Peptides against a protein of PDB entry 3ESW. Designs and how they scored, part 42

Target 1, 322 residues: chain A of PDB entry 3ESW
Amino acid sequence: NNIDFDSIAKMLLIKYKDFILSKFKKAAPVENIRFQNLVHTNQFAQGVLGQSQHLCTVYDNPSWHSIVLETLDLDLIYKNVDKEFAKDGHAEGENIYTDYLVKELLRYFKQDFFKWCNKPDCNHCGQNTSENMTPLGSQGPNGEESKFNCGTVEIYKCNRCGNITRFPRYNDPIKLLETRKGRCGEWCNLFTLILKSFGLDVRYVWNREDHVWCEYFSNFLNRWVHVDSCEQSFDQPYIYSINWNKKMSYCIAFGKDGVVDVSKRYILQNELPRDQIKEEDLKFLCQFITKRLRYSLNDDEIYQLACRDEQEQIELIRGKTQ

## One batch from the design tools (peptide; aimed at target 1 I314)

Design b2_p20_5 (made by RFdiffusion4)
Pose (drawn by RFdiffusion4):
Structure b2_p20_5 (pose): chain A 322 residues (1-322), chain P 20 residues (1-20); non-standard residues A184 YCM
Amino acid sequence: as target 1 above (322 residues)
Amino acid sequence: STEAFEKVNEILEKFDLASE
């Protein structure tokens, strides 16, 4: 009995596919209550649910993608990307070009395109002039800035001239293309959209302890890559936990294809208690949403995606890539 | 044969993972 593994191996891969295609089916009403309910037991759940709605579908918008592309200096971007491919892009330029592009976009965005704003500059006094602004709080948007999905307008008084500069906080990333300034918040909103506009596979990663950033899929490294525009950072998920020494509890990724707990990638010391939701319930929550996010996908898509997800679990469950 | 055995183990690991 030379036991045939190649037979048994090829067999199973077949059986597994059925198991997978079954998993991403229906929404049998049994687990539906578990969902509609959990979203009332727990707000961390309503939190994730709400954000999934604002953040997964939103950046897949051709109208926007095109405007961003019109607006960006593609000649400059691609030139530099090409210049860096020139100084040899790995023996296997095996979709490595895509990585060089993301890196250059980070540079352009930071060094060139968008600017940080703690207090705003005075609108009437010069440009370099923010530290003579004392804030008078926040309030609702006026008629004009109401168009751009704004909730809060921070207003400031200039002690040198008396005029009031205002700093609307927009969510319409197309508006940010114009204003070209802000904090993680909008830096990240626009940068996610920018990444999506090159047709990259992109995600919005949310840290409960007030920071946001991106994840991009590198076909070259065939895994997700941490991208933070504010820090012009490429593959440095440790940056928060170690370099900054920031204490963190949860990290959640959002995208067209799903919602995933990516905590393990980032919270690699200074771990805070995860005391917000039964861990079993969180797994369920993401799965149900990811499943919901895929009813209209076909079998080949449902499967190839589920494998990428699994590859990721092993990466997180373990301590490393591969 | 060793390689075929490892492939079976990998497939079984995938089932375990999907079951989670």

Design b2_p20_5_s1 (made by RFdiffusion4, then SolubleMPNN; from b2_p20_5, 9 letters changed; failed a check: too like the target's own chain)
Amino acid sequence: KNEADSLVKEILERFKLLSE

Design b2_p20_5_s2 (made by RFdiffusion4, then SolubleMPNN; from b2_p20_5, 9 letters changed; failed a check: too like the target's own chain)
Amino acid sequence: KEEADKLVKEILERFKLLSE

Design b2_p20_5_s3 (made by RFdiffusion4, then SolubleMPNN; from b2_p20_5, 13 letters changed)
Fold by OpenDDE base, seed 3:
Structure b2_p20_5_s3 (fold): chain B 322 residues (1-322), chain A 20 residues (1-20)
Amino acid sequence: as target 1 above (322 residues)
Amino acid sequence: SEKSKKLVEELLKRFELLSS
C-alpha cells in the first residue's frame, strides 16, 4: 500500500497551523496563575520580566530612528556598503546587501563613531589623561544627569590636578549619540537602536555574567546572527566561550516579537550552573512573555513568527548554524 | 512526491518539538 504522502502532508499542514495558532490564543487562567506565581516567587524570573518590559519595546520609537539617521554619516556608510558589495560581484538588491550594511555599521560604529571608556579623561586636563584618573566609587545622578535615564554615575579624581570627573552611565541612547562613549552597556544600547533605525529585526542579548550584545535576523542567512558592536563581530557566537574562555550560565534575547533563551548558541564550554530557575519554568516564562508580545498580531504574522521560532529551536538543538 | 514525504517528516519533527 503506497502511503499517500500528499494527502498526509495537506492534513498535517492544516493541523500544524491550527496547533501553532492555538498556542498564541489568550492565555488560560491556569497559565496566568503559573506566570504570576513564578514572577512573584523567583527573582530571576522577575528580572527577565522587568527586562522584557523595557528591552522588547524601547527601541521601537520612530522619533528616535529619525534622530539616529540624521546623526549618522549615511553617505559614508552607504558608500562603503556599496563598495564592499560590488567587490563580491553580487547583484544590487539581494538580501545579502543587508549583511554588508550590518558589517559596515559595525565598522563605522567602532572605528568612526563611538569610543570605549574604561576611565574618562580628566575634564580639566583634556584628552589622553585617563591614566591619571582614580576611581572614588559610584553615586546617584544629579539633576541634569537624571534627565537622560541615568542610574549610576562613576566618580573619578585626577591625580594631576585633583579635580573630580563624573562618568554618568546613561541609559538614554539619544544622549549616547552626543556623548559617543561608554562600555558594553552603552555600546550595545546605542548600536541596537542604530540597527532598529534601519528597519532591521534586532534582539538585545543579556548575559548574566556581565556582558551584552545583539542579534540581527539575516534574511540572506535566514537565521539570527550574532552581532557584537564592541568586538566589531558578525556571526561569531563562539568568541565568548572559546576565545575569551568566558564562563556563562544564561543568555536571554529580548526583541519586539519575543523573549528567547539563546544560551545554547553562546555557551559552548565552561557552562556555569543554571540554578537560578527551573529549566521548565524559564521555558514557560519566555513563551508566556512572547505570547503577550504577539497578542495584537494577525494569524499569518503569528504563524510566520512561530515557524521562525521553530527553526531557531532546531538550530539551537543541533548546535549548527545553518 | 518525495517533497511531500520530506514535508511530512519535517512536520512530525516539529510536532514532537512542540509537544516536549
Scores: peptide ipSAE 0.194, ipTM 0.832, DockQ to the pose 0.723
OpenDDE base, seeds 1, 2, 4, 5: peptide ipSAE 0.194, 0.188, 0.174, 0.150; ipTM 0.832, 0.833, 0.833, 0.802

Design b2_p20_5_s4 (made by RFdiffusion4, then SolubleMPNN; from b2_p20_5, 9 letters changed)
Fold by OpenDDE base, seed 5:
Structure b2_p20_5_s4 (fold): chain B 322 residues (1-322), chain A 20 residues (1-20)
Amino acid sequence: as target 1 above (322 residues)
Amino acid sequence: SEKAKELVKKILERFKLLSE
């Protein structure tokens, strides 16, 4: 019997869409109560919520995008992208071009634009003097530093000249366009904004074990792709667990359209205890925040995003892209 | 068609995930 798969597919698509849309209705009172209780009683949940309130929306600033695009050497970037795109010779369409763009942005950012800063150079002695710097601790920002969303300033004394150098940990990514230096936090913050400025779909990934990176949604690969600006890494989610032998418990991705536990993508071995929250509560929390972020979207947008979410879940469960 | 068959399989998998 020739099964009419076309008819079945059409019917299932309708049912699937209706089912998905039903999940994105306004939260029931019981769900709101559960959410409120969870974030008030669980510190990890409160942390995830707090991060979502910032990271999910802060980068969607058109004024910042303009400043970024005006600051970067776009001619160089696109020249290099075009060169690499032409080299592969594959008319794989416009979607693959974006992957080349992200790869070039990784190169440009690490090689030409931004600097790693373990310790600052001495303000008095000049360049390449960081080796002479001794940490004295951290302080709150001064009046000038506070203008740029600075929570902490690291204080260093020069062993050579005895002068104090301040290393403010700026959270304002526009200030980072000026300072051009930092650690993983500053790198990921500014690089996330850079990717967003090119109109890309980007998530900020927070790891509980003191690292942060990005994910970019590749239309060519049709999945979320690991992107680490510090490592100039594209699609290498294994580098932390395998190459670094890093022990990890949680990786949470924050984007404009949702919050997702992406731990399964990155925690391949050396898993630490996941004891900060019940798995069911974490799943609920991420879904609830995601639902709130999508509240203003239309039915078609909700449906498309839900289809993408389900594909990601399949990938995370199977460990393979379909 | 094989394409339709594949689509059906994908949708069914999505429903399974949504039910878990």
Scores: peptide ipSAE 0.090, ipTM 0.734, DockQ to the pose 0.657
OpenDDE base, seeds 1, 2, 3, 4: peptide ipSAE 0.026, 0.026, 0.027, 0.028; ipTM 0.647, 0.619, 0.625, 0.664; seed 4 fails the geometry check

Design b2_p20_6 (made by RFdiffusion4)
Pose (drawn by RFdiffusion4):
Structure b2_p20_6 (pose): chain A 322 residues (1-322), chain P 20 residues (1-20); non-standard residues A184 YCM
Amino acid sequence: as target 1 above (322 residues)
Amino acid sequence: SEELEEEVNYKLELMEEALE
């Protein structure tokens, strides 16, 4: 009995596909209650549910993608990307070009395109002039800035001239293309959209302890890559936990293809207690949403995606890539 | 061959866990 593995191996891969295609089916009402209910037991759940709604479908918008592309200096971007591909892009330029592009976009966005704003400059006094602004709080948007999905307008008084500069906080990323300023918040909103506009596979990563950033899929490194526009950073998920020494509890990724707990990629010391939701319930929550996010996908798509997810679990469950 | 064995074992463990 030379036991045939190649037979048994080829078989199973077949059986596994059925197991997978079954998993991403229906929404049998049994687990539906578990969902509709969990979203009332727990707000960390309603939190994730709400954000999934604002953040997964939103950046897939051709109208927007095109405006961003019109607006960005593609000649400049692609020239530099090409110049860096010139100084040899790995023996296997095997979709490495895509990585060089993301890196250059980070540079352009930071060095060139968008600017940080703690307190705003005075609208009437010069440009470099923010530290003589004392804030008078926040309030609702006026008629004009109400168009751009704004909730809060921080207002400031200029002690040198008396006029009041205002700093609306917008969520319409197309508006940000114009204003070209802000904090992680909008830096990240616009940068996610920018990444999506090059048709990249992109995600919005949310840290409960007030920071947001991106994840991009590198076909060259065939895994997700951490991208943080504010820090012009490429593959440095440790940056928060170690370099900054920031204490963190949870990290959640959002995208058109799913919602995934990516904590393990980032919270690699200074771990805070994860005391917000039964870990079993969180796994369920993401799975149900990811499953819901894929009813209209076909079998080949449902499967290839589920494998990428699995590849990621092993990466996170373990301590490394591959 | 060794990589295929690891992949099959991994997928089989998932299916067994789902049955439990």

Design b2_p20_6_s1 (made by RFdiffusion4, then SolubleMPNN; from b2_p20_6, 12 letters changed)
Fold by OpenDDE base, seed 4:
Structure b2_p20_6_s1 (fold): chain B 322 residues (1-322), chain A 20 residues (1-20)
Amino acid sequence: as target 1 above (322 residues)
Amino acid sequence: REELKKLVERLLKKIEEAEK
């Protein structure tokens, strides 16, 4: 009996596609009740939901992408990408080019474009005066700062001239193109937008223990790749747990197509108690939000994303970057 | 179901490899 393996494979694929698509149907009333109860009773769940409402969609702004591309030195960026790409003997059109682009964007952003700001320079004394700055605390934004989604302003006094310098913590990434300074929040915010402006699949990763970074979906590597603009780091998810010996409990990735608990990628040792939510409830929450983000997608898009999700889950379980 | 999933994943991977 010549088992028509092709026919069986096609039939299995059809059944599998149907099964996958069935998971992304509109939430049942019971799931909606569970979701509502979870976000109303669990603060961590509410926080994840709140972040998803912003981070999953805010970077999908074509006007912002245009402003970014007009602001960056694209000639320099592509010159450097092309140079490194050619140096490694790659042919034009290889999917690996995007990895070179992201690596150059990391370089460009850290070395040429953006500045780390522990303390601001004194507005009166000029450059390299941050050492003379004493923190006085934080306050609300003024009328001008409020235009740029500023929630907090750090206040510093210059020990040399006595003048006050304000360091507004802007959440508007377009304002960050002007200010070109910040900490991990500003770095990750603007860098996420930069990557999105090149048409890349990007997620914002929130760590509960006060750090944030990106993930880029590499078509060459066929996986989500760790990207930290602060560290100029590409594909080094271990840097926090191993190199920094950082203790962490949760890492949640936020993208246009889903919310994913990526803790297993980054928390390799020194795991803190995951006591903020039940694991089953967190899994449910992320899946529920992900379903909601995909409601407008067609069956083929849903299927492709589900295949990507499954590959990622396999990666996260195996602890091996494929 | 998990074994079937693994089988399908392997088949999908083979199909993707054959389409290259």
Scores: peptide ipSAE 0.016, ipTM 0.510, DockQ to the pose 0.061
OpenDDE base, seeds 1, 2, 3, 5: peptide ipSAE 0.015, 0.010, 0.014, 0.009; ipTM 0.457, 0.484, 0.494, 0.490; seed 3 fails the geometry check

Design b2_p20_6_s2 (made by RFdiffusion4, then SolubleMPNN; from b2_p20_6, 13 letters changed)
Fold by OpenDDE base, seed 4:
Structure b2_p20_6_s2 (fold): chain B 322 residues (1-322), chain A 20 residues (1-20)
Amino acid sequence: as target 1 above (322 residues)
Amino acid sequence: DDILKELVKKMLEKIKEAEK
């Protein structure tokens, strides 16, 4: 009996698709109860939910994408991308071009566009005067600063002229296109929007130990790629644990299509206690939020994303064994 | 779809080889 392996493979694929799709159907009442109880009883879970409500959707704004593309020197960016792409002898139309684009955006953002701000320059004394600035503390935003989703304003006094300089910590990425300065929060916020403006699949990665970065889904590499705008870093997930010797407990990625615990990608050594939530509850939480984010997607989109999720989970498991 | 098809095909090939 010539087993029609192609027919069997097709049948298995159909059954597998149905099985995967069944997992993404509307949550059962018991799952909703579990979710509600978890976010009401666990502060970390509530925080993850709150972040997901913002970070998973805020960057999917076509108006913002237009403003970004109008603000960036696209001619310079594409000139540099084309130059580096051609230098490496790649043919036009290869998926690798997008990796070159992201690398150039990292370069452009750090070198040409945005500035790191430990302390602001004195508004009176001008450029390169940050060394003269003494922190006085933080306060709430004024009426103007409040228009740009400002959570806090750092206050500095100039030791030279005695004037006060305000450093608003804006969360509005469009305002950051104007200010062109910040720390990891502002860098990651605006850079996430920049990447999204080029139509890329991007996640915002939150680390509990006060750092944030991006992930980009490379179609060439067929995986999520670490991207840190502050470091001009592409595909270097080890920089925090190894190069910085940073101790970390949680890294959570937030994207339009899901919330994923990516701690295994970045926490390679010096793992801090993961005591904020039970591992099973965190897994449930991320899956539950991810399921909600995918409710409007068709079966094919759900299936493709589920396959991507599975590949990522395999990658994350293998990374711990290296 | 293509990756899963390939995986399933490979699995089926291995099963076929083991039954020989």
Scores: peptide ipSAE 0.023, ipTM 0.509, DockQ to the pose 0.079
OpenDDE base, seeds 1, 2, 3, 5: peptide ipSAE 0.018, 0.019, 0.021, 0.017; ipTM 0.514, 0.580, 0.539, 0.514

Design b2_p20_6_s3 (made by RFdiffusion4, then SolubleMPNN; from b2_p20_6, 12 letters changed)
Fold by OpenDDE base, seed 3:
Structure b2_p20_6_s3 (fold): chain B 322 residues (1-322), chain A 20 residues (1-20)
Amino acid sequence: as target 1 above (322 residues)
Amino acid sequence: TEKLKEIVKRLLNIMEEEEK
């Protein structure tokens, strides 16, 4: 009996699709009650929800994508990508080109475009004067700074001229295209938008221990890939736990199609207590927000994303990202 | 066939985890 493996595969895929779709459509009133209770009673859950409401959708702005693409040196970027891609003789297929693009964007962003700012230069003394700057503290934004989603302004005094320099911590990524400086927050914010502007599937990863980075979904590697613009790092999720010996408790990824606890990808050692929420409640929360983000998608899109999610969960359980 | 076997195994594992 020649088992028609193709027919069996098709049948299984259909049944599985139906199963996934049935679970998705069963957003029971009970889940809504559980969700509401969780976000009202747990501060960490409320924080995750608040971040999801911003980070999952803010970068899906076509007008911003146009501004980004007009601001970047696309000729240089694509020239470099083409040069690196040509070295490998195209043997690995077209999907690898996007990996080369992301690697070049990391290079370009760090080397040519954006600047790390521990302390600002003195507005009066000019460039390379940050060493003369003394922090005085932080204050709220002024009327001009408030136009660019500024939550905090760091205040510095120049030891040389005595003048005050303001370093506004802008959250508007379009303003960051002008300022071209910041710390991990500004770097990740603008770089996330840059990657999105190329039509890539990107997540913003928030770490509770004051770091942020990106993930990009590589069609070539068929997985989420760690991307850190500050470090010019591609596919090195271990850098925090191993190289930096950083202690961490939570890493949460925020994307247009879902919210995922990615802690297992990045927390390889020196795990801090995960005491902010019950593990089952965090899992439920992320799944619930993910379902809400997908409510308008068609059955095929839901199925494709569910397959991707499952592959990721298997990867995270196996610890075999490398 | 190997890829299909892997997919089927993954599907079965997922179905078993979700039924628990």
Scores: peptide ipSAE 0.023, ipTM 0.603, DockQ to the pose 0.527
OpenDDE base, seeds 1, 2, 4, 5: peptide ipSAE 0.021, 0.019, 0.018, 0.009; ipTM 0.607, 0.550, 0.548, 0.477; seed 1 fails the geometry check

Design b2_p20_6_s4 (made by RFdiffusion4, then SolubleMPNN; from b2_p20_6, 13 letters changed)
Fold by OpenDDE base, seed 4:
Structure b2_p20_6_s4 (fold): chain B 322 residues (1-322), chain A 20 residues (1-20)
Amino acid sequence: as target 1 above (322 residues)
Amino acid sequence: LKELKELVKKLLEKIKKEEE
């Protein structure tokens, strides 16, 4: 009896697809109760939920993408991408081009576009006067600053002229296209939007220990790639744990299609206690939010994303980038 | 399910080899 292996394989694939799709069905009442109880009783869970409500969707704004693309020197960017791509002998149309684009965007952003701001320059004394600035503390935004989703304003006094300089911590990434300065928060916020504006799959990674970065899904590498705009870093997830010897407990990635605990990618040593939530509850929370984000997707989209999720989970378990 | 996926993968690999 010639076992029709093709027919069996097709049948198994169909059953497997159906099984995967069944996991993304509308949450059962019991799951909703568990979710509600978790976010109401666990502060960390509430924080993850709150971040997901913003970070998973805020960057999917076509108007913002247009503004970004109009603001960036696209001619310079693509010229440099094409140059480096050609230099390495790649043929046109290879998926690796997007990796070159992201690398150039990292370069362009750090070297040509955005500035790190530990302390602002004095508004009166001009450029390169930050050394003369003394922090006085933080206050709420004024009426103008409040227009740009400003949570806090750092206040500095110039030791030379005595004038006060305000450093608003803007959360509006469009305002950051104008100001072109900030710390890790502003860098990651605007850079996430920049990557999204090129139509890339991007996640915002939040670390509990006061750092943030991006992940880009490389079609060439077929995985999520670490991207840190502050460090001009591409595919170097080890930099925090190994190079910085940073102690970390949680790294959570927020994207339009899901929330994922990516701690295993970045916390390679010096792990802090993960005592903010039970591991099972965190896993449940991320899965629950991910399901909600995918409710409007069709079966094929859900299946493709589920396959991607499985590959990522395998990667995270093995500790080897495939 | 992990076993099923692995089984499907093995079957697909066999099919591909038989077509080559």
Scores: peptide ipSAE 0.024, ipTM 0.485, DockQ to the pose 0.090
OpenDDE base, seeds 1, 2, 3, 5: peptide ipSAE 0.013, 0.022, 0.008, 0.007; ipTM 0.446, 0.494, 0.469, 0.452

Design b2_p20_7 (made by RFdiffusion4)
Pose (drawn by RFdiffusion4):
Structure b2_p20_7 (pose): chain A 322 residues (1-322), chain P 20 residues (1-20); non-standard residues A184 YCM
Amino acid sequence: as target 1 above (322 residues)
Amino acid sequence: TEEEEEQLHQIETYLEHLEE
């Protein structure tokens, strides 16, 4: 009995596919209650649910993608990307070009395109002039800035001239293309959209302890890559936990294809207690949403995606890539 | 090699499901 593995191996891959295609089916009402309910037992759940709604479908918008592309200096971007491909892009330029592009976009965005804003500059006094602004709080948007999905307008008084500069906080990333300034928040909103506009596979990563950033899929490294525009950073998920020494509890990724707990990629010391939701319930929550996010996908898509997800679980469960 | 390792992971996951 030379036991035939190649037979048994080829078989199983077949059986596995059925197991997978079954998993991403229906929404049998049994687990539906578990969902509709959990979102009332727990607000960390309603939190994730709400954000999934604002953040997964939103950046897939051709109208926007095109405006961003019109607006960005593609000649400049692609020239530099090409210049860096010139100084040899790995023996296998095997979709490595895509990585060089993301890196250059980070540079352009930071060095060139968008600017940070703690207190705003005075609108009437010069440009370099923020530290003579004392804030008078926040309030609702006026008629004009109401158009751009704004909740809060921080207002400031200039002690040198008396005029009041205002700093609306927008969510319409197309508006940010104009204003070209802000904090993680909008820096990240626009940068996610920018990444999506090159047709990249992109995600919005949310840290409960007040930071946001991106994840981009590198076909060259065939895994997700951490991208943080504020820090012009490419593959440095440790940056928060170690370099900054920031204490963190949870990290959640959002995208067209799904919602995934990516904590393990980032919270690699200074771990805070994860005391917000039964870990079993969180796994369920993401799975249900990811499953819901895929009813209209076909079998080949449902499967290829589920494998990428699995490849990621092993990466996180373990301590490394591959 | 990498493809074979991926296939092995899928087979191990499926076997763990049958054991349950």

Design b2_p20_7_s1 (made by RFdiffusion4, then SolubleMPNN; from b2_p20_7, 10 letters changed)
Fold by OpenDDE base, seed 5:
Structure b2_p20_7_s1 (fold): chain B 322 residues (1-322), chain A 20 residues (1-20)
Amino acid sequence: as target 1 above (322 residues)
Amino acid sequence: DEELKRQLELIKAYLEKLKE
């Protein structure tokens, strides 16, 4: 019996594709009810939904991409990328060029473009005066600050001149191209937009324990890659749990094509209780939101993304992150 | 077909995941 293994393989592939596509059909009434009940009754679920409504789509703005590309020193960036690619990249294939680009963008952003702001400089005394600043608290934005999606303004008094300096926490990434300063929130926000402006597949990762970073899908590595602009870090998911000894409970990635619990990639030790939602409900929630985000995609796109999803889940289970 | 091989590996891995 010459088992036509090729015929069997083709048949299995067809059945698998059909099965995958069936999962991305419009949600059944029962799933909609479950979803509505979950987000109504669980605060964490409501938070994830709220974040997805913003983070999954806000960076897909062609006008913003144009502004970013006009603002960055592209000549310098590509010069540096080309230099590094010429050393090693030709032997590894064209897809590695994008990894070099992301690494250079990390360097450029941290070293040349953006500034960490623990405390602002005094508006009156000028540069390098942050050491003289005393926090007075936070308040709502004024009329000007409100134009740039500002939720909170930190207020500081200069110990030298006595003047007040405002540090608005802007959420408008275009405003951040002007201010060029902030903390992890501003860094991650603008850097996510920067990566998107180069046409890259990027996710915004929210950690419940007050940190945020990015993931980039590397075509060379054929996986999601940890990217932290604050740390100039590429493919170092262990830095939080191991290097910082940070305790964490949840890491959720938000992208245009899905919402994914990526906690297993980053929480390697010192795991905090995951008591905000049932694990099965979180899985359901992420899958449900992901389905909605993919409703307009064709069958081929859905299938390709589903294959990526499965590969990522396998990676997360096997712990094969470097 | 390298692509077919890759897809079959994904199917196998998926089936293994379903057993867990």
Scores: peptide ipSAE 0.025, ipTM 0.625, DockQ to the pose 0.363
OpenDDE base, seeds 1, 2, 3, 4: peptide ipSAE 0.020, 0.019, 0.022, 0.022; ipTM 0.571, 0.547, 0.551, 0.461

